# Peptides against a protein of PDB entry 2Q3Z: the designs that were tried, part 169

Target 1, 272 residues: chain A of PDB entry 2Q3Z
Amino acid sequence: YVLTQQGFIYQGSAKFIKNIPWNFGQFEDGILDICLILLDVNPKFLKNAGRDCSRRSSPVYVGRVVSGMVNCNDDQGVLLGRWDNNYGDGVSPMSWIGSVDILRRWKNHGCQRVKYGQCWVFAAVACTVLRCLGIPTRVVTNYNSAHDQNSNLLIEYFRNEFGEIQGDKSEMIWNFHCWVESWMTRPDLQPGYEGWQALDPTPQEKSEGTYCCGPVPVRAIKEGDLSTKYDAPFVFAEVNADVVDWIQQDDGSVHKSINRSLIVGLKISTKS
Target 2, 254 residues: chain A of PDB entry 2Q3Z as posed
Amino acid sequence: YVLTQQGFIYQGSAKFIKNIPWNFGQFQDGILDICLILLDVNPKFLKNAGRDCSRRSSPVYVGRVGSGMVNCNDDQGVLLGRWDNNYGDGVSPMSWIGSVDILRRWKNHGCQRVKYGQCWVFAAVACTVLRCLGIPTRVVTNYNSAHDSNLLIEYFRNSEMIWNFHCWVESWMTRPDLQPGYEGWQALDPTPQEKSEGTYCCGPVPVRAIKEGDLSTKYDAPFVFAEVNADVVDWIQKSINRSLIVGLKISTKS

## One batch from the design tools (peptide; made by RFdiffusion4, then SolubleMPNN)

Design b2_p25_5_s2 (from b2_p25_5, 17 letters changed)
Fold by OpenDDE base, seed 5:
Structure b2_p25_5_s2 (fold): chain B 272 residues (1-272), chain A 25 residues (1-25)
Amino acid sequence: as target 1 above (272 residues)
Amino acid sequence: ERKIELKVPEGVEYEGGGSMFLPSA
C-alpha cells in the first residue's frame, strides 16, 4: 500500500461501477516535503509546535491531522470542496488525474486552497499524504453512502401531502462516497482494534470542532461499537443508516411512507 | 459489514461526479 503510486478509484453507482486511473505519486520529487509543510501549517502545530511534533510518531494523531488538513475548512488545508457544477474559477473535480499536481499547486501558491475537490479527490490526496508519511493507506468507495447530520443514524426526509420535500434537504445519500482506510495500532483503545482505520477527509461534519473524521477501527464499525473514537456513529451511519421518508398531513400528523427498498453500504477497497 | 435494506421512494440523482440523491415522490 505504501509502495503503490498508481491505482484506480471506484466511482459510479452500485448498479454501474466505474473507475478512474489515479496517480498517487507519493515518491515523486518534492511530494514528501509538501506533506511535511502540510503538517507544519496545521492548527495544532501553530498553537504548540513542540507538542504537535512530539505526537507525529502516532499514526492515530497524524491520521486525524491529515483528515482535517486535506480540506481547507477551518485551516490552511489543501482542497476546497464544490458540488454545484460551477467550476469556472478553478479546476473541475472531474479533471484531476492524480494527487501530485494538486499538492504542488497548493504549495506553489503559498498553501492557498486548491479549487476544486469532491470526495474521491479528497480521499486520493489524503491517501498520498498518509503513504508519504509511512502509513499504509487505501482509498475506499462506499455505494449508497449516507450523510447523517444529526448523529441519529437516520436519514430523514419530510414531505407534504403532495409529495413535495419540505425543509432544507440537508440529509443526503451519495450514489458513492470515498474515504481512506489506514493500517495502524490503536494503543488508545482496548485490545483488538488494531488494523484498518477509517478516515474521511471530505468536509461533511465537524469532529471536536474541526472538519475531520476518524480514525475509527473498521472492526468497530463492523461490530457496531459506536463508543469507539473517533466518530464511530458518523462512519457507522455512512454504511448503515436507515432512511425514513415522513409524510406530514395538514393536521400536523406524520407517518412513514412505504416505497422500494434500497441497500445502503456497499463498500469496495482499492486493490492497489 | 452490515447492510441495511431501506424503504425509499425512487431516488433523484444530482449532477456532479459524486452525485447526491434524494427519494422522489
Scores: peptide ipSAE 0.025, ipTM 0.596, DockQ to the pose 0.091
Fold by OpenDDE base, seed 4:
Structure b2_p25_5_s2 (fold): chain B 272 residues (1-272), chain A 25 residues (1-25)
Amino acid sequence: as target 1 above (272 residues)
Amino acid sequence: ERKIELKVPEGVEYEGGGSMFLPSA
């Protein structure tokens, strides 16, 4: 989980799984220095360097910082996300083959955001950084991954009688979504939550005002302990949200579709 | 409810990157 520099990232869909090779390269020349720069430009360091540095011994703290800094939202983070297939002014997310080039570009251009990333790119870069910092980390792919935006643990679709989506519903399901799991103790939690912690560097929802996510114990997610910091409800919803497919009639009546069984959250963890 | 962690199955390559989708009928 720390030593492996090459691996695979799983993509595609639950029905049609594919993978791509990825060079994490956490031990390549200069990568550690870049990871340290990443820490030194984070908002918490800029606000209070002494306090930030004093907390860098905590993988919980570092993990949360990294999840926020891998994306450029709210800070001088590494990657700008884009999903609209307009990548002409940067690099297509699908073109990346490793984290090293991304991190080097970021650093070499004065910590300017690298264009562009999507979930697996965010996850892979986070994985590289965390491994570089000595935190055992793996990329995780979740198929049929829910994006719950209203924290109700439901993904609700409204369709007309013809099956056409109605309204501007922002809650969606990814064909796949990637994040990372990092191994750490959780002295900030009750005993038993040590182990794999989910962290999501893809900017989806704000956590305490910043586009970051986790760490949250995988155990907490599995057991449905939504009170566990950080961001348990959101991560839980990614893998466990119920999908409700509503049929709206012309008269405004709504009823649940009886013809569909939807499953959220088919998770595959990468080997290390 | 606990979701099952899957072993990597043999699958067909899916074209495209990550995308949002609506469940099919």
Scores: peptide ipSAE 0.028, ipTM 0.598, DockQ to the pose 0.071
Fold by OpenDDE base, seed 3:
Structure b2_p25_5_s2 (fold): chain B 272 residues (1-272), chain A 25 residues (1-25)
Amino acid sequence: as target 1 above (272 residues)
Amino acid sequence: ERKIELKVPEGVEYEGGGSMFLPSA
């Protein structure tokens, strides 16, 4: 999980799985230096360099910083996300074949955001950075991945009496979503939560005011311990949310219905 | 019911490209 420089990222849908080859390239020339620059431009370093540096021995701290810095939201991070198929002023997310070119472009252009990324690009770059920093990391893919926006563990659709979705504020389910899992101890938690920790660098929701996610123990997610920092409810919802239809009648009455046609979550962990 | 981790099943290559939202049921 640290030594492998080439691998595959799984994409597609639950019924039609595909993969792409990816060069993580964590040992290529200059990549470690770029990862260190990433740490040196993070908001916590800029606010208090001494405090930030004193905490870099913690993979928990570093993992959370990297999750925030791989996306350019809130900071001088690496990648700008885009999903509207308008990539003419940058590089299509589908065109990337590795993390090295992305990181080099970011650094060589004065830490300007690279256009563009989507979930697997964010995850792959995070994987490269974390591996560079000595943290065992893998990319994971979750099919039918939920994006819970209100922390209630539900994906909610509002419908009229005819079953038609109302409004544009419906919560989201991705055909697939990628993030990373990193191996680390969790001295900040009760015993037993060491091991794989989920981190999500795709800017989906803010955590403590920053677009970042995790680390959260994979064990906590599996056991349903939603009190475990960081962001356990959000990550749990990605893999386990229920889909609910709220059907509103003309008289203002609302009927709750569980949507059993959509099954959230089918997680695949990659091997090194 | 909680989801479990699966090994990668054999499947057909997806033609849809990048990340997409699932259509509403």
Scores: peptide ipSAE 0.025, ipTM 0.566, DockQ to the pose 0.075
Fold by OpenDDE base, seed 1:
Structure b2_p25_5_s2 (fold): chain B 272 residues (1-272), chain A 25 residues (1-25)
Amino acid sequence: as target 1 above (272 residues)
Amino acid sequence: ERKIELKVPEGVEYEGGGSMFLPSA
């Protein structure tokens, strides 16, 4: 998980699994230096360098910093996300074949955000950085992955009596979503939560004011321990949310409509 | 791993690598 520089990232759908080759390249020339720059431009370092540096021995701390810095939200992070197929002023997320070019572009342009990324690109870059820093890490793909906006473990849609969708449609389900899992101890938690920890660098929801996610023990997610730091409810919802389609009548009454069933929680790890 | 079956409305898949499903209007 640390030594492998090339691998595959799984994509597509649960019924039609696809993959792409990816060059993580954590040991290529200059990549370690770029990872260190990433740490040195993070908001916590800029606020208090001594405190930040003193905590870099903790993979928990570093993992959380990296998850925030791989996206450019809130900071001088690496990637700008875009999903609307308008990539003419940058690079299509689908065109990337490795993390090295992305990281080099970021550094060479004065730590300006690279256009553009989507979930697997964010995850892959995070994987490269974490591996470079000596943290065993793998990319994980979850099919039918929910994005819970309000941590209620429900994806809710509202329709009027004519079937017209109401609201901003902010809650969604991805055909697939990628994040990373890193191996680390969790001295900040009760015993038994060492091992794989989920981290999500794709900017979806803010955690403690920053677009970052995790680390959260994979075990906690499996066992439904939503009290576990960090962001257990969000990660749990990605793999275990229920979807509710509400039909609203003129009298204010509502009833549930179910049109399709999905199996959520189908995860595949990068082979390394 | 813990896996559950979700009940979902009819949705539209958006273009892109990581496509999102939203209920159809």
Scores: peptide ipSAE 0.023, ipTM 0.601, DockQ to the pose 0.095; fails the geometry check

Design b2_p25_5_s3 (from b2_p25_5, 16 letters changed)
Fold by OpenDDE base, seed 3:
Structure b2_p25_5_s3 (fold): chain B 272 residues (1-272), chain A 25 residues (1-25)
Amino acid sequence: as target 1 above (272 residues)
Amino acid sequence: ERKIVLNLPEGVTYTGGGSNFLPTA
């Protein structure tokens, strides 16, 4: 979780699981320095350097900062996400084979965003950075991963009487989604939430005004404690959301139907 | 309190082997 520089990232779908090799390279030359630069350009540092630095002894604080800084949303972060298969002005997310090249490109271009990333790229870079900073971290893949957009723990689809999707506000389920889990104590929470903490650097929803997610205790997610900071409801929904179809009739009536064909959540991680 | 700000693809989007959203039908 700290010493291994090469690993595998799981991809594909629940029915067709595959993986790719990945070079995390946390001990390669210059990578630690780049990770420190990442901290020094984060919005909290720019706002109040002294306060930011005083909090860097906390894995909770650092983890949250890294989650936000791995994506370039809201800040001078590392990666720009793109999912529309239009990568001509950058590098296809599928082309990356390790974190080192990405981090070096970011630094060498004056901390300009690197094009492009998707979930496993975000997760892998975050994993590298966190390991560099001494935080045990692993990449996690969740198949049929829900993206709850309205914080109701449901994935909702609106359909007409013929079952056709209506509108452009349908919520989403990824074939797979990757994030990281980091080992840390949680002195900021009630006792018992030490251990693996979920962090998601893929920009999906804002948390306290920034595209970041976590850390949230894996235990809290398993037990359904949605009051636990940070972002427990969102992470819970990724792995536990129910899918609901709203069938709209011509007369304006709406019928609720539970979609039992779509089962959210199948998490794969390295052995604990 | 969370709001969707990013314009993510809907439905099945070919990403050349990357992540995409499952079909809704």
Scores: peptide ipSAE 0.025, ipTM 0.681, DockQ to the pose 0.093
Fold by OpenDDE base, seed 5:
Structure b2_p25_5_s3 (fold): chain B 272 residues (1-272), chain A 25 residues (1-25)
Amino acid sequence: as target 1 above (272 residues)
Amino acid sequence: ERKIVLNLPEGVTYTGGGSNFLPTA
């Protein structure tokens, strides 16, 4: 999880699982230096360098910083996300084959955001950085993963009587979503939460004012302990949300539409 | 590893650049 530089990232759908080869390349020339630059341009360092550096021995702290810095939202982070199939002014997220080129582009262009990334790209770059910094990390793919915007564990859609979706379509179900899990102790939590911690660098929701997510113990998610730092409710919803399809009538009344059941939450981690 | 049965609308449309769905009529 630290030494492996090449692997596969799982994609596709639950019914049609596919993978792509990925070069994490954490030991390639200059990559460690780039990872250190990433830390040195993070908002916490810019605010108080001494305090930031004093905390870099904590994988909990570093993991959270990296989660925020892999995306460029609200900082000088690495990647700009885009999902609308308009990538003409950059590189299509589907074109990347490794983290090294992305990190080098970021550094070589004065830490300007690289266009563009999606979940697996964010996760893979985070994995590279964390491994480079000595934190055992793996990429995780979750099929039929939910994006719960309001933290109610429900993905809600509203339709009129004709079946047309109304309002904002911000809540979504991903065919797959990728994040990372890092191995660390959690001295900031009650005993028993050491081990794999989920971190999600894809900019989806703000956590304490920054687009970052985690670390949260995988155990806490499995056991439903949603009080656990950081962002347990959000990560829990990614793997354990429900969907409600509402039909709104002219009189303002709502009722649930007929739903079908799908198997969701199939999680696959990288093994090498 | 973990499997959950989720209720979804009958119709689902693939959207975006690579990984999202929206329910359809």
Scores: peptide ipSAE 0.027, ipTM 0.632, DockQ to the pose 0.098
Fold by OpenDDE base, seed 4:
Structure b2_p25_5_s3 (fold): chain B 272 residues (1-272), chain A 25 residues (1-25)
Amino acid sequence: as target 1 above (272 residues)
Amino acid sequence: ERKIVLNLPEGVTYTGGGSNFLPTA
């Protein structure tokens, strides 16, 4: 999880799982230096360099910083997310084949945001950075599927009769979503929460005022301990929520989709 | 029990082309 530089990222859907090759390239020339620059331009360093540096021995701290800095929201982070299929002024998220080019572009352009990323791009770059910094990390893909997992939560979204999502809805369920899991001890938590920790660098929700997510113990998520820092409720929902697809008709009436109910929770992790 | 809300900078219903999108089934 630290040494492997080439791998695959899973995409597609629960029914039709696909993958793409990805060059993480954490040991390629200059990449470690770029990762250190990433740390040196983070808001916490700019606010108090001494305090930030003193905490860089903590994978918990570093992981949280990286999850925030991989996206350009709130800071001089690496990637700008875009999902509307208008990528003419940058690089389509689907065009990337590795983290190295992204990181080099970021650094070479004065730490200007790289256009564009989606979940797997964010996750892959985060994975590269964390591996560079010596933190065992893997990319995780989560799918929505029917009858794959039990759920405790409900996520609902609305479509019109043509299958189009109703405007201004913040509830979104992806066919797949990617984040990372990093191996670390959690001295800041009760015993037993060492191991894989979920981190999500895709700017989906603010955590303590910043678009970052985690680390949260995978064990806590599995056991339903939603009080565990960081961002347990959000990550829990990513892997354990039921998905209800509502159809809204022109008259404003709604009914459940004729499609099968979807269940969040089919997760695939990369291996070294 | 709980309704979860995602606060994405940009919203999308469908991206196609191998990217992620909201499922229809």
Scores: peptide ipSAE 0.030, ipTM 0.673, DockQ to the pose 0.111
Fold by OpenDDE base, seed 2:
Structure b2_p25_5_s3 (fold): chain B 272 residues (1-272), chain A 25 residues (1-25)
Amino acid sequence: as target 1 above (272 residues)
Amino acid sequence: ERKIVLNLPEGVTYTGGGSNFLPTA
């Protein structure tokens, strides 16, 4: 989880698993320097360099910074996300074969955002950076399964009679999603939460003003302890939720179409 | 508003192999 430079990232669905080869390349020339630049251009450093540097001994702090800086939202981060299949002014997310080219492009263009990324690209770059910084990290792909069991977090979708999602689309469902897990102790939490910590660099929600997510103990998510920092409810929802689909008629009336609970059906880590 | 993304076991990709928000749950 530190020394491996090449591997596979899993995609697709639980029934139809796909993978792509990926060069993480954390030991390639200049990559460590780029990772350090990434830290030096983060908003916390720009605000107070001394304070930021004093906290870089904490993998919790560094992990959180990296999750925010891998995306370019609200900072000089690495990647701009795009999902609309319009990539003519950049590189299609599906075209990337490794983190090294992305990081070098970012640095060589004055820390200008690289176009474009999606979840596995964000995760892979984060994995490279974290490994460079000495934090054991793996890419995780999650596939959920629907089931009829006890509810936890509830997500509701409103659809018209044609099945089209209406209103705010802030609560969405991926075909698959990737993030990273990093190994670290959690002295900032109660005992027992050391080990794998989930971090999600895909820009989805602001956490403390920055598009970042985690670290949150995988154990906390597994045990349903949603009080643990950082962003436990959000990460929990990525893997477990009740989904309710409401069909809204033109007259404003609604009826329930689907009510199901989603749990992790299959999780796959980085494979080399 | 808070954006939350879930996984589905299956779905149609609009990006030709990439990830995307699914129109159906």
Scores: peptide ipSAE 0.027, ipTM 0.688, DockQ to the pose 0.089; fails the geometry check

Design b2_p25_5_s4 (from b2_p25_5, 17 letters changed)
Fold by OpenDDE base, seed 5:
Structure b2_p25_5_s4 (fold): chain B 272 residues (1-272), chain A 25 residues (1-25)
Amino acid sequence: as target 1 above (272 residues)
Amino acid sequence: ERKIVLNLPPGVKYVGGGSFELPTA
């Protein structure tokens, strides 16, 4: 995982899986230096350099920092997310073919945010940085991925009596979503949670005040241990959230739809 | 590969701005 520089990122839909080639390029000239700059501009370093540096031997700590720094939310991070199809003042997320160009642009422009990214771009850049720092990492794609905003493990849709969606569609399901898994021990947790840890650098929800997510043991997610740091409920919801359709009648009464049957989500973790 | 499968009610549409669906064959 650390040694692989070229690979594929899975996209599309569950029924029509697609992939794109991606150059991670963690060993290309100057990339390691850029990754170190990324660490040196993180909020924790700026607050207390000595404390931050003393913790950089921990892949748990570094993973969480990288998750936050790949997006530019709340810091001098790498990428600005945009999903409204208006990319005229930057680069379309669909145009990127590798992490190297993104990282070089970020550094060469004084660590200014690069426009623009979406989930696979965030994940791919995080993968490059983590690999560059010696942490075995892979990109993961989950089809029909849920975004739970209120941490209730439900995706709730409100409809009128005619089946039309009402209000803001804040909670959503993506046709696909990408994040990363990194291999590390978890001495900060109970025994048995070593192995793959999920990290999500796409700015979806704040964790401890910062747009970051993880690391959380994949095992904890599989076993439903939602007390496990970091962000187990959120990651669990991405792959396990239930959908509730609420029907609101003219009189203001609300009831749950009884229709519950569709194979939706498919998470793919690659072996290379 | 490791795979996890979800289940949703019929008629629920994908929404929001997390990603755009890419063309398929």
Scores: peptide ipSAE 0.017, ipTM 0.515, DockQ to the pose 0.095; fails the geometry check
Fold by OpenDDE base, seed 1:
Structure b2_p25_5_s4 (fold): chain B 272 residues (1-272), chain A 25 residues (1-25)
Amino acid sequence: as target 1 above (272 residues)
Amino acid sequence: ERKIVLNLPPGVKYVGGGSFELPTA
C-alpha cells in the first residue's frame, strides 16, 4: 500500500464493475518534493508554520490536510472538480492515467489548480500523496449493493427549518463513489479504532470550515458510531443511506438526518 | 440501476456515472 506505484481504480456500477489502470507513481522523480510543497502551502502552515510542522508526525493530521489540499477549494489545492462535460479549457477527468502528471502540472504552474478532476481522480491523487508521505493508503470504490431488495427505498427529502418537505430529490444519488482509506493508529480516539481510516478529498461538504473529510475509522462507520471524528455521519451516508433528510435553515446551514441502512455498500479497494 | 445516496450538500446535481455538479461558490 506504500510501495506499489501502479494499480487499478474501480468504476462503473455494482452490476457492471469497470476499472482503469492508474499510475500512482509516488516514488517517481520530484513527486516527494511536490508532496512537501503541498504541505507547505496548506492553510494551516500559512497560518502557523511551527504548529503545522509540529503536527506532521501525526498521520491523522496529515491525512486531514491532504484531504483538503487535493481539492483546490479554500486553498491552493491541486484539482478543480467539474462534472458538466465542459472540459475544453482543461483536461477531461476521464483522460487522466495517473497522479504524476497531475501533480507535476500543479507544481510547474505555480501551484495553480489543475483542470479537471472527479471523485476517482481526487482519490487517486490523495492516495499518491499519502503513500509518498509513508501512510499506507488505498483507493476505495463504493457501489450500491444490488443484492439487497430492500434498497428500493432510496429517498432524499429536503426540508426547511420548519420541517416542511420541499420535495423529493434524487439529484444526489450515485452509482459509485471513490475515496481513500489509510492505515493509522488513532490515539485521539478510544481504543479499537486503529486501522483503516476513510478520507475523502472530493469537495462535497465543508468540515470545520474546509472542504475535507476524515479521517474516520472504517470500524466506526461499520458499527454506526456517528459520533466519531472526523465526519462520521458524512462518510456513513456516502457508504449507504436509504433515506436522507436535508434540513436547511434560514442561515443556510444544512443538517442531515441519516436513517441506518440495512446494507453497507459494496466497497472495492485497489489491490496493490 | 441501483444507486446509493451520497452525503452531498443541497444544490449538488447528479449527472451520471458517479459524476455530479457542485454548487457554484
Scores: peptide ipSAE 0.022, ipTM 0.616, DockQ to the pose 0.099; fails the geometry check
Fold by OpenDDE base, seed 3:
Structure b2_p25_5_s4 (fold): chain B 272 residues (1-272), chain A 25 residues (1-25)
Amino acid sequence: as target 1 above (272 residues)
Amino acid sequence: ERKIVLNLPPGVKYVGGGSFELPTA
């Protein structure tokens, strides 16, 4: 989880699992220095350098910073996300084969955002950075992954009386989504939450005003402890959300229906 | 350019890049 530089990232769908090779390259020349630059340009450092530096011994603190800094939302972060298949002014997310080129491009261009990333790219870069900083980390793929936008643990679709979707879909279920899990103790929580912690660097929802997610104990998610910091409800929804159809009638009445055909969540992790 | 090519289940919708949306029913 720290020493392996070459690995695989799982993609596709639950029924048709695929993988791609990925060079994490955490020990390649200059990569550690770039990771330190990433810390030194984070908003918390810019606000109060002394306070930020004093907290860098905490993998909880560092993990949360890295989650926010791997995406360029709200800060001088590494990657700009794009999902519309319009990548002419950058690099297609599907073209990347490792984290090293991305990090070097970011640094060499004065910490300007690299175009472009999607979930597995964000996760892979975060994995590289965290490993560089000595935090055991693995990439995780969740099939049928939900994006809950309104924090109600549901994926909601509005339909007319004929079952047709009405309006724009703000919430959705990805065929797959990637994030990372890092091993750390949680002295900031009640006892028993040490171990794997989920961190999601893909900009999906804001946490405390910043596009970041976690760390949250995997155990808390499994046990349904949604009060556990950070972002337990969101991560829980990614792997456990229920799908609800709101069927609208012409008379203005609305009927709630549970969609049992869509099962959210099938998580797999890398072995190293 | 490397592309993600998948044999997707019926009803899965392409949404961009290598990402796909699952059917709602």
Scores: peptide ipSAE 0.026, ipTM 0.663, DockQ to the pose 0.066; fails the geometry check
Fold by OpenDDE base, seed 2:
Structure b2_p25_5_s4 (fold): chain B 272 residues (1-272), chain A 25 residues (1-25)
Amino acid sequence: as target 1 above (272 residues)
Amino acid sequence: ERKIVLNLPPGVKYVGGGSFELPTA
């Protein structure tokens, strides 16, 4: 999880799992320097360099910083997300084959945001950076994530009286979503939450004012301990959501039906 | 308004915009 520089990222759907090759390249020339630059341009460093540097020994702190800096929201982060299929003024998220080119472009253009990324790109870059910084990290794919195309949590479908879905289901949930899991101790939490921690660099929701997510113990999510920092409720929602169908009648009445046929949260962790 | 129904532990409420209210200890 630290030494592997090449791997695969899982994509597609639960029924049709796909993968793409990805060059993480955490040991390629100059990548460590770029990762250090990433830390040195983060808002916390700019606010108080001494305080930021003093906390870089904590993988919890670093993980959270990286989660925020992989996206360019709120800071001079690496990637700009885009999902509207208009990529003519940049690089299509689907065209990337590795993190190295992205990071080099970011650095070489004065830490200007790279266009464009989507979830797996964000996750892959985060994975590279975290591995480069010595934190064991893997990319995780979750199928049927309860998010819409705008990264908002949507698990509600509307149907007419004939049971026909109003709108496209694909617009209401992600066919897949990617984030990372990093191995670390959690001295900031009660005992037992060491191990894999979920981090999500895709800019979906703000956490403490910044588009970042985690780290949160995977164990906490599995056990339903949503009081655990950071962002346990949000991560829980990504993997544990019920799909609800609202049936609208002609008379304006609405009936609720729980759709048990759609399993939300089929998670696949990479072995590399 | 789109309503989100999550299978959350008892006491946890969705308050919108990806935010949740936790039970007060």
Scores: peptide ipSAE 0.012, ipTM 0.483, DockQ to the pose 0.079

